# Peptides against a protein of PDB entry 3V4L, part 201

Target 1, 386 residues: chain A of PDB entry 3V4L
Amino acid sequence: GQPLAKDKVALLIGNMSYWEHPKLKAPLVDVYELTNLLRQLDFKVVSLLDLTEYEMCNAVDEFLLLLDKGVYGLLYYAGHGYENFGNSFMVPVDAPNPYRSENCLCVQNILKLMQEKETGLNVFLLDMCRKRNDYDDTIPILDALKVTANIVFGYATCQGAEAFEIQHSGLANGIFMKFLKDRLLEDKKITVLLDEVAEDMGKCHLTKGRQALEIRSSLSEKRALTDPVQGAPCSAEALVRNLQWAKAHELPESMCLKFQCGVHIQLGFAAEFSNVMIIYTSIVHKPPEIIMCDAYVTDFPLDLDIDPKHANKGTPEETGSYLVSKDLPKHCLYTRLSSLQKLKEHLIFTVCLSYQYSGLEDTVEEKQEVNVGKPLIAKLDMHRGL

## One batch from the design tools (peptide; made by RFdiffusion4, then SolubleMPNN)

Design b2_p21_3_s1 (from b2_p21_3, 11 letters changed)
Fold by OpenDDE base, seed 5:
Structure b2_p21_3_s1 (fold): chain B 386 residues (1-386), chain A 21 residues (1-21)
Amino acid sequence: as target 1 above (386 residues)
Amino acid sequence: DLEELEKAVVSMSVVDVPPPA
């Protein structure tokens, strides 16, 4: 029979906005496009941008809670990284310069923990450099991996080599994702799919002699990313997993706010990533005696680190939201919350209506506090441990 | 242009290997 997945879960991490290291661009597009493709493959996808060491550890822990016997687990990482002694290290955005293994997440440690969950398939897609870090002389004594015969690594590059992105004037994929995305939906054994991606990369003049895909696999079964999920969640564990994932993807409901002056505002929410939300406001009703009115969002939780100069923009693009801008309603004010993983409490903020009456020079303000609970990834309480 | 594409390829490496002496 066709192999069945008990469920399919993916964690995608894209690190770009490094503090002490060169900024990247490709991980934004790569995580977004891969998220949409994996959703078409019935994966439960958590997509996270710009994580600190602590936030990456918590994201991995939450991902491991979604894993169970016969579940397909996929980890994608795009960002800075290194490889020492065959151990792959993902570099968080807050990593010092130079970084060491103690500042980074070891992929082989994550694999060990995934093997303890008795997963049906473990896929790692590592879009990072594999150069040795000469500042890290530590040899990690990793516990011996179990022989589970269900492991696939797709490395964007060979051992000791670099991975590359294309920094044009626009948004572009990294080289690995450019070829991976064209084949990811194919009903093929995952190792055969990755081998075809390697052949396509090998034909590209940009990558030839600079970057080549490496496939490392122990996969003894014919497993594909297209393998159907086993039907309705009949187990208590499957229900818990579905509830945990649903919590991380629940947007606040759209609200209609009514002000005393008779102005009505629509407040709406859109997800760009699991930790990135766009808030948008629009005037849906204005009394004729009000000549001008604007609806601003303000007084955000300090944990979100929101600069008011970047809030309340006339376009999604002015907030740094280029990917979801086509799906957003037009003629709003837009605010991008890019760090929802930092939100310890409920998202409480103020909607401020500024307006002017016909024949009065003075601007009037009305304010309403809005509590939308914990949006998206903030429902997982990724801070539970401090 | 292929030469413009080649100049736009950026390493995702943070390890500034000091230029060979």
Scores: peptide ipSAE 0.144, ipTM 0.679, DockQ to the pose 0.496
Fold by OpenDDE base, seed 4:
Structure b2_p21_3_s1 (fold): chain B 386 residues (1-386), chain A 21 residues (1-21)
Amino acid sequence: as target 1 above (386 residues)
Amino acid sequence: DLEELEKAVVSMSVVDVPPPA
């Protein structure tokens, strides 16, 4: 019979906004497109952008809580990275320059922990450089991996080589994701699918002699990303996993705010990623006596590091949201919250209505505090331990 | 243009290994 997954879970991390390192662009698009593809494959996807070391550790821990016997686990990482002694290191956005293994997440440590969960399949897709870091001679003492024969690594590049992105003026995929996305939905053994992606990448003139996909696998079974999830959640663990995933993806409900002046505001929420939410405000009713009326969001928790210069924009794109803009209502004010993992408390903020009456020169303000609880990934308390 | 594409290819490598002295 076709192999069955007990469940399918993916963690996607895209690091681009490095503090001490060159900024990347491709991880934004790559994580977004891969999220949408893996959702079509019935994966429970957690998608995270711009994580610190601490936040990456917590994201991995929460991902490991979603893993169990016979579950398919997929980890995708796009960002800076290195490989020393056959160990792959993912570089967090807060990593110093130079970074060391102590500032980075070792993929082989994550694999060990996934093997302790008795997973049905472990897939690592690593869109990062595999160049040696000569500033780090640390050899991680890794415990011996179990012989599980359910492991697949897709490396965007060869050992000791660089991975590349295409920094055009627009949004573009990294080279790996550009070819992976075209085949990811195919009902093929995952190693065969990746081999076909390697062939497609090898035909590209841009990558020829610069970047080639490397597949490292120990996969004894014909497992595919298309493998169906085994039936209704029959176990308490499957129910807990489904609830935990659902919590991490729960948006606040849209609100209708009524002001004393008779203006009605719709406050809406959209997820770009598990840690990135767009707030939008729209005027749904305005008395005719009010000639000008705008609804601003302000007084965000300091933990979110919201620059007022990037808040309350007339377009999603002006907030740095280019991917979900088509699905958003038009003619709103938009604010992008890109660091929901940093939210320790409830998301409380102020909606400020600024308005002017016909024949009055003075602008009037009314304010309402809004508590939307913990949106998306903020429900997982990724700060538990500070 | 292939030349414009070559200029747009950015390494995801952080290690500016200074050229060996």
Scores: peptide ipSAE 0.144, ipTM 0.687, DockQ to the pose 0.529
Fold by OpenDDE base, seed 1:
Structure b2_p21_3_s1 (fold): chain B 386 residues (1-386), chain A 21 residues (1-21)
Amino acid sequence: as target 1 above (386 residues)
Amino acid sequence: DLEELEKAVVSMSVVDVPPPA
């Protein structure tokens, strides 16, 4: 019969905003587009941007908690990386210059932990460079991997080679994602799908002799990303997994705030990623005696590192939100919270209404505090280990 | 244009970048 997945879970990490290293651009689009494709494939997707070492470790640990016997696990990483002695290292955004294995996540260690979960399929998609790091002479002693015959690696490039992004004037994919996205929905064995992606990349004149897809697989079964999820969750573990995923994607409810002046504000929330939320405000009612009014959000938790210069923008794009801007309501003020993984407490902030009465020169302010609890990934308490 | 696209290809590698002095 057609193989069944017990469930499908994906962790997507896109690191771009490095502290000590060149900034990337492609991981933003790549993680977003891959998230949308994997959702069409009935994957439970956690999508995270710009993680520190500690945040990456916690994201992997939470992902491993979602894995169980017969579950399909997919890990995608886009960012800086290296490969020493056949071990792949993902570089966190806080990695020092130079970075070492002690500052990075070893993919083969994650694979070991995934094999302990008795997963039905383990897919690694590594959109990173595979050059040797000559500043890291550590030889990781990896324990012997189990013979599970269910592992697939798709490396964006060959061993010792670079992966590339295309920096156009707009948002563009990395080279790997550019070809992967066109085939990802095909009902094919995952290795066959990746072989076709490799052929498509090999026809590209830009990548010829610079980047080529490498596939490493022990996959003995005809497993596809299209394989149907086994029906209604019958196990306590499947219910826990569904609840944990749902918590990581729970948005705050939209609120109607009423001010003493008679202005009514709609406060709304949208997810761009599991750790990135857009707050938007709109004036839904204004008394005729009020000539001008704006609703600003302010007083965010310090852990979110929100620059007020980038808050309360007239467009989503001015916040850096280019991907979800079509799905957002128009004529709002927009604020992008890009680091929800840092939120230790409830998201409490102030809505400030600034307004002017007809025939008065002075602006008046009214403020309301809003508590929206822990939105999205902040519900997973990724910081519980400190 | 092909030439514009060639200039737009950026390495995702930092391994060859010497640490800031």
Scores: peptide ipSAE 0.140, ipTM 0.693, DockQ to the pose 0.884
Fold by OpenDDE base, seed 2:
Structure b2_p21_3_s1 (fold): chain B 386 residues (1-386), chain A 21 residues (1-21)
Amino acid sequence: as target 1 above (386 residues)
Amino acid sequence: DLEELEKAVVSMSVVDVPPPA
């Protein structure tokens, strides 16, 4: 019979905004496009940008809670990385310069933990460099992996080689994702799919002699990302998993705020990623006696590191949101919250209405505090260990 | 242009960090 997944879960991490390292661009687009493709494949996708070491550890822990016997687990990482002694290290955004294994997440440790969950398939897609880090002399003593015939690694590059992105003036994929996205929906054994991606990369003149996909697999069964999820969640664990994923993806409801002056504001929310939300405000009703009227958001929790200079923009693109801008209402003010994982408390902020009456030069302000609870990934309390 | 595409290929590796002085 066709293999069935008990469920399908993916964690996608894109690190770009490094503190001590060159900034990347491709992980933004790569995580977004891969999220949309994996959702079409009935994956429960957690998509996270710009994680610290601590936040990456917690994201992996929460991902592992979604894994169980016969579940398909997929980890995608795009960012800086290295490979020492056949161990792949994902570099967090807060990693020092130089980084070491103590500052990084070892993929083979995550694989060990996935094997303990008795997963049906373990897929790692590593869009990172595989050069040796000569500043890290640590030989990781990894515990012996269980012999499971269900592991697939897709490395964006060969051992000891670099992975590349295309830094155009616009949004562009990394080289790996550029080819992966065209085949990801194909009903093929995952190793065959990745082999075809490797052939497509090998035809590209830009990658010849610079980057080649490497496939490492123990997968003995014909398993595909297209394999159907086994029907209605028959276990309490599957129900808990579905609820946990749903919590991590719950947006605040859109609100209509009414001010004393008779102005009505629509306050809306959109998810760009599991940790990235856009707030938008629009004036939906204005009394005719009010000539100028602006509704801006302010007084955000300090944990979110929101620079007011980047808040309340006339376009989503001015906030750094290029991907979801087509799905957003037009003629709003937009604010991008890019670090929802940092939110310890409820998201409380102020909506400030600034307005002028006809024939009065003085600007009047009205304020309303808004509590939207914990949006998206902030519901998982990824900070509980601090 | 192919030459513009070649210049746009950037390494995702920070390999050439000079050793701390």
Scores: peptide ipSAE 0.125, ipTM 0.664, DockQ to the pose 0.758

Design b2_p21_3_s2 (from b2_p21_3, 10 letters changed)
Fold by OpenDDE base, seed 1:
Structure b2_p21_3_s2 (fold): chain B 386 residues (1-386), chain A 21 residues (1-21)
Amino acid sequence: as target 1 above (386 residues)
Amino acid sequence: MMEELEKAVVSMDVTDVPAPA
């Protein structure tokens, strides 16, 4: 019969905003596009941008808690990385310069932990460079991997080679994602799908002799990303997994705020990623005696590192939200919260209404505090280990 | 088109970037 997945879970990490290293752009678009494709494949997707070492470790640990016997696990990483002695290292955004294995996540260690979960399929998609890091002479002593015959690595490039991004119209796409996205929905064995992606990359003049897909697999079965999820969750573990995923994707409900002046504001929320939320405000009612009014959000928790200069923009794009802007309501003020994983407490902020009466020169302000609880990934309490 | 795309190809590599002194 057709193989069945007990469930499908994906963790997607895109690191771009490095502290001590060159900034990337491709991971933004690549994580977003891959998230949308994997959702069409019935994956439970956690998508995270710009993680520190600690945040990456916690994201992997939470992902491993979602894995169980016969579950399909997919890890995608886009960012800086290196390969020493056949071990792949993902570089966190807070990694020092130079970075070492002690500052990075070893993919083979994650694979070991995934094998302990008795997963039905383990897919690693590594959109990073695979050059040697000569500043790291550490040889990780890896324990012997179990013979599970269910592992697939798709490396965006060959061993010792670079991965590239293509900058187009101010955004960038990874070369790997550019070809992967066109085939990802195909009902094919995952290794066959990746071989076709490799052929498409090999036909491209831009990539020829610069980047080539490497596939490493022990996959003995005809497993595909299209394989149907086994029906209604019958196990307590499947219910817990569904609840944990749902918590990581729970948006605050839209609110109607009423001010004393008679102005009504709609406050709304949209997810760009599991750790990135857009807040938007709109004036839904204004008394005729009020000539001008704007609804600003302010007083965010310090842990979110929100620059007021980037808050309350007239367009989503001015916040850096290029991907979800089509799905957002028009004629709002927009604020992008890009670090929800840092939120230890409830998201409490102020809505400030600034307004002017007809025939008065002075602006008046009214404020309301809003508590929206822990939105999205902030519900997972990724900080519980400190 | 092709020449513009060739100029748009950027390496994601940082291993050859000397540590700031």
Scores: peptide ipSAE 0.249, ipTM 0.742, DockQ to the pose 0.823
Fold by OpenDDE base, seed 4:
Structure b2_p21_3_s2 (fold): chain B 386 residues (1-386), chain A 21 residues (1-21)
Amino acid sequence: as target 1 above (386 residues)
Amino acid sequence: MMEELEKAVVSMDVTDVPAPA
């Protein structure tokens, strides 16, 4: 019979906004497109951008809580990275320059922990450089991996080589994701699918002699990303996993705020990623006596590091949101919250209505505090450890 | 198009960044 997954879970991390390193662009699009594809494959996807070391560790821990016997686990990483002694290191956004293994996440450590969960399939897709870091001679003492014969690594590049992104004026994929996305939905053994992606990359003039996909696998079974999830959650663990994933993807409900002046504001929420939410405000009713009226969001928790200069924009794109802008209502003010993983408490903020009456020169302000609870990934309390 | 794309291909490598002196 066709192999069955007990469940399918993916963690996607895209690091681009490095503090001490060159900024990347491709991880934004790559994580977004891969999220949408894996959702079509019935994966439970957690998608995270711009994680610190601590936040990456917690994201991996939460991902490991979603793993169990016969579950398919997929880890995708796009960002800076290196490979020392056959160990792959993912570089967090807060990594110092130079970084060392102590500042980075070792993929082989994550694999060990996935093997302890008795997973049905472990897929690592690593869109990072694999050059040696000469500033780090640390050899990780890894415990011996179990012989599980259910492991697939897709490296965007060869050992000791660079991965490349396309920094065009527009949104573009990394080279790996550009070819992976075209085949990811194919009902093929995952190693065969990746071999075909490698062939497609090898035919491209841009990549030829610069970047080649490397596949490293120990996969004894014909497993595919298309393998169906075993039916209704028959176990308490499957129900818990479904609930934890659902919590991490719960948006706040849209609110209708009524001000004393008779203005009605719709406050809406959209997910770009599991840790990135767009707030939008729209005026749904305005008394005719009010000639000018704007609804600003302000007084965000300091943990979110919201620059007021990037808040309350007339377009999603002005907030740095280019991907979900088509699905958003038009003619709103938009604010992008890019660090929901940092939210320790409820998301409380102020909606400030600024308005002017016909025949009065003075602008009037009314304010309402809004509590939307813990949106998206903030429900997982990725700060539990401080 | 291809030449513009070739110029847009940027290494994700940071190992060649000289440590600040």
Scores: peptide ipSAE 0.228, ipTM 0.725, DockQ to the pose 0.833
Fold by OpenDDE base, seed 2:
Structure b2_p21_3_s2 (fold): chain B 386 residues (1-386), chain A 21 residues (1-21)
Amino acid sequence: as target 1 above (386 residues)
Amino acid sequence: MMEELEKAVVSMDVTDVPAPA
């Protein structure tokens, strides 16, 4: 019979905004496009951008809680990285220069933990460089992996080689994701799918002799990302997993705020990623005696590191949100919260209405505090260890 | 088009960046 997944879970991490290292661009688009494709494949996807070491550890721990016997686990990483002694290290955004294994997440350690969950399939898609880090002489003593015939690594590049991104003036994929996305929905054994992606990369003049996909697999069964999820959650663990994922993806409900002046504001929320939310405000009703009226959001929790200069923009793009802008209402003010993982408390902020009456030069302000609880990934309390 | 794409391919590698002195 066709293999069945008990469930399908993916963690996608895209690190771009490094503190001590060159900034990347491709991980933004790559994580977003891969999220949409994996959702079409009935994956429960957690998509995270710009994680610190601590946040990456917690994201992996939460991902491992979603794994169980016969579950398909997929980890995608796009960012800086290295390979020492056949171990792949994902570099967090807060990694020092130079970084070492102590500052990084070892993929093979994550694989060990996935094998303890008795997963049905373990897929690693690593869109990172695989050069040796000569600043890290640490030989990781990894515990012996269990012999499981269900592991697939897709490395964006060969051992000791670089991965590349396309730095155009616009949004572009990394080289690996550019080819992966065209085949990801195909009903093929995952190793066959990746082999076809490798062939497509090998035919491209841009990648030929610069970057080649490496596939490492123990996968003995014909398992595909298209394999159907087993029907209704038959276990308490499957129900808990579904609820945990749903919590991590719950947006605040859209609100209509009414001010004393008679102005009505629509306050809306959109998810760009599991840790990235856009707040938008629009004037839905204005008394005719009010000539100018703007609704600003302010007084955010300090944990979110929101620069007021980047808040309340006339376009989503001015906030750095290029991907979801088509799905957003027009003629709003937009604020992008890019670090929801940092939120320790409820998201409380102020909506400030600034307005002028006809024939009065003085601007009047009214304020309302808004509590939206913990949005998206902030419900997982990824900071509970601090 | 193709030559503009070749200039836009950037390495994601930072291992060759000398540590700040």
Scores: peptide ipSAE 0.184, ipTM 0.690, DockQ to the pose 0.854
Fold by OpenDDE base, seed 3:
Structure b2_p21_3_s2 (fold): chain B 386 residues (1-386), chain A 21 residues (1-21)
Amino acid sequence: as target 1 above (386 residues)
Amino acid sequence: MMEELEKAVVSMDVTDVPAPA
């Protein structure tokens, strides 16, 4: 019979905004496109951008809590990285220059922990460079991996080689994701699917001789990303996993704010990623005596590091939100919260209504505090160790 | 078109940046 997954869980990390290293662009689009494809494959997807070492460790720990016997686990990483002694290291955004293994996450350590969960399939998709880091002479003493015959690595590039992005019109895609996305929905054994992606990359004149996909697999069974999830969650663990994932994806409910002047504001929320939310405000009712009014959001928690100059924009694109702009309502003011993983407390902020009466020169302000709880990934309390 | 696309291919490597002197 076709293999069944007990569940399917994916963690996608895209690091771009490095502190001490060159900024990347591709991880933004690549994580977004892969998230949408894996959701069509019935994966529970956590998608995270621009994580520190500590935040990456916590994201991996939360991902490992979602893994159990017969669950399919997929880890995707796009960002800076290196390979020393056959070990792959993912570089956090706060990594020093030069970075070492102590500043980075070892993929083989994550694999060991996934094997302890008795997973049905372990897929690693690593969209990073695989050059040696000569500043890290540490030979990791890794424990021997179990013989689970369920491991697949898709490396965007060969050992000792670079991965590339294609930058066009301010957006970029990784070369790996460009070819992977066209095949990811195919009902094929995951290694066969990746071999076809490797062939497509090898036929492309832009990629040929620059980047080639490497596949490492112990996968003895015909498992596919299309494999159906087993029916109703029969175990207490499956219910807990479903609840934990659902918490990390719960948006605040849209609300109607009523001001004393009689203006009504619609406040709405949209997820771009598990740690990135767009807030939008719109005037839904205005008394005729009010000639102009705008609803600004302000007084955000300091942990979110929101620059007011990037808040309250007339378009989603002016906030840096290019991907979800088509799904957002028009004629709003937009604010992008890009670091929800940094939220320790409830998201409390102020809606400030600025308005003018007909025949008065002075602008009037009314303020209303809003508490939306912990949105999206902020429900996982990724900060509990800081 | 092709030459502009070739210039759009950027390495994700950090190691080729000479350390600031």
Scores: peptide ipSAE 0.212, ipTM 0.694, DockQ to the pose 0.695

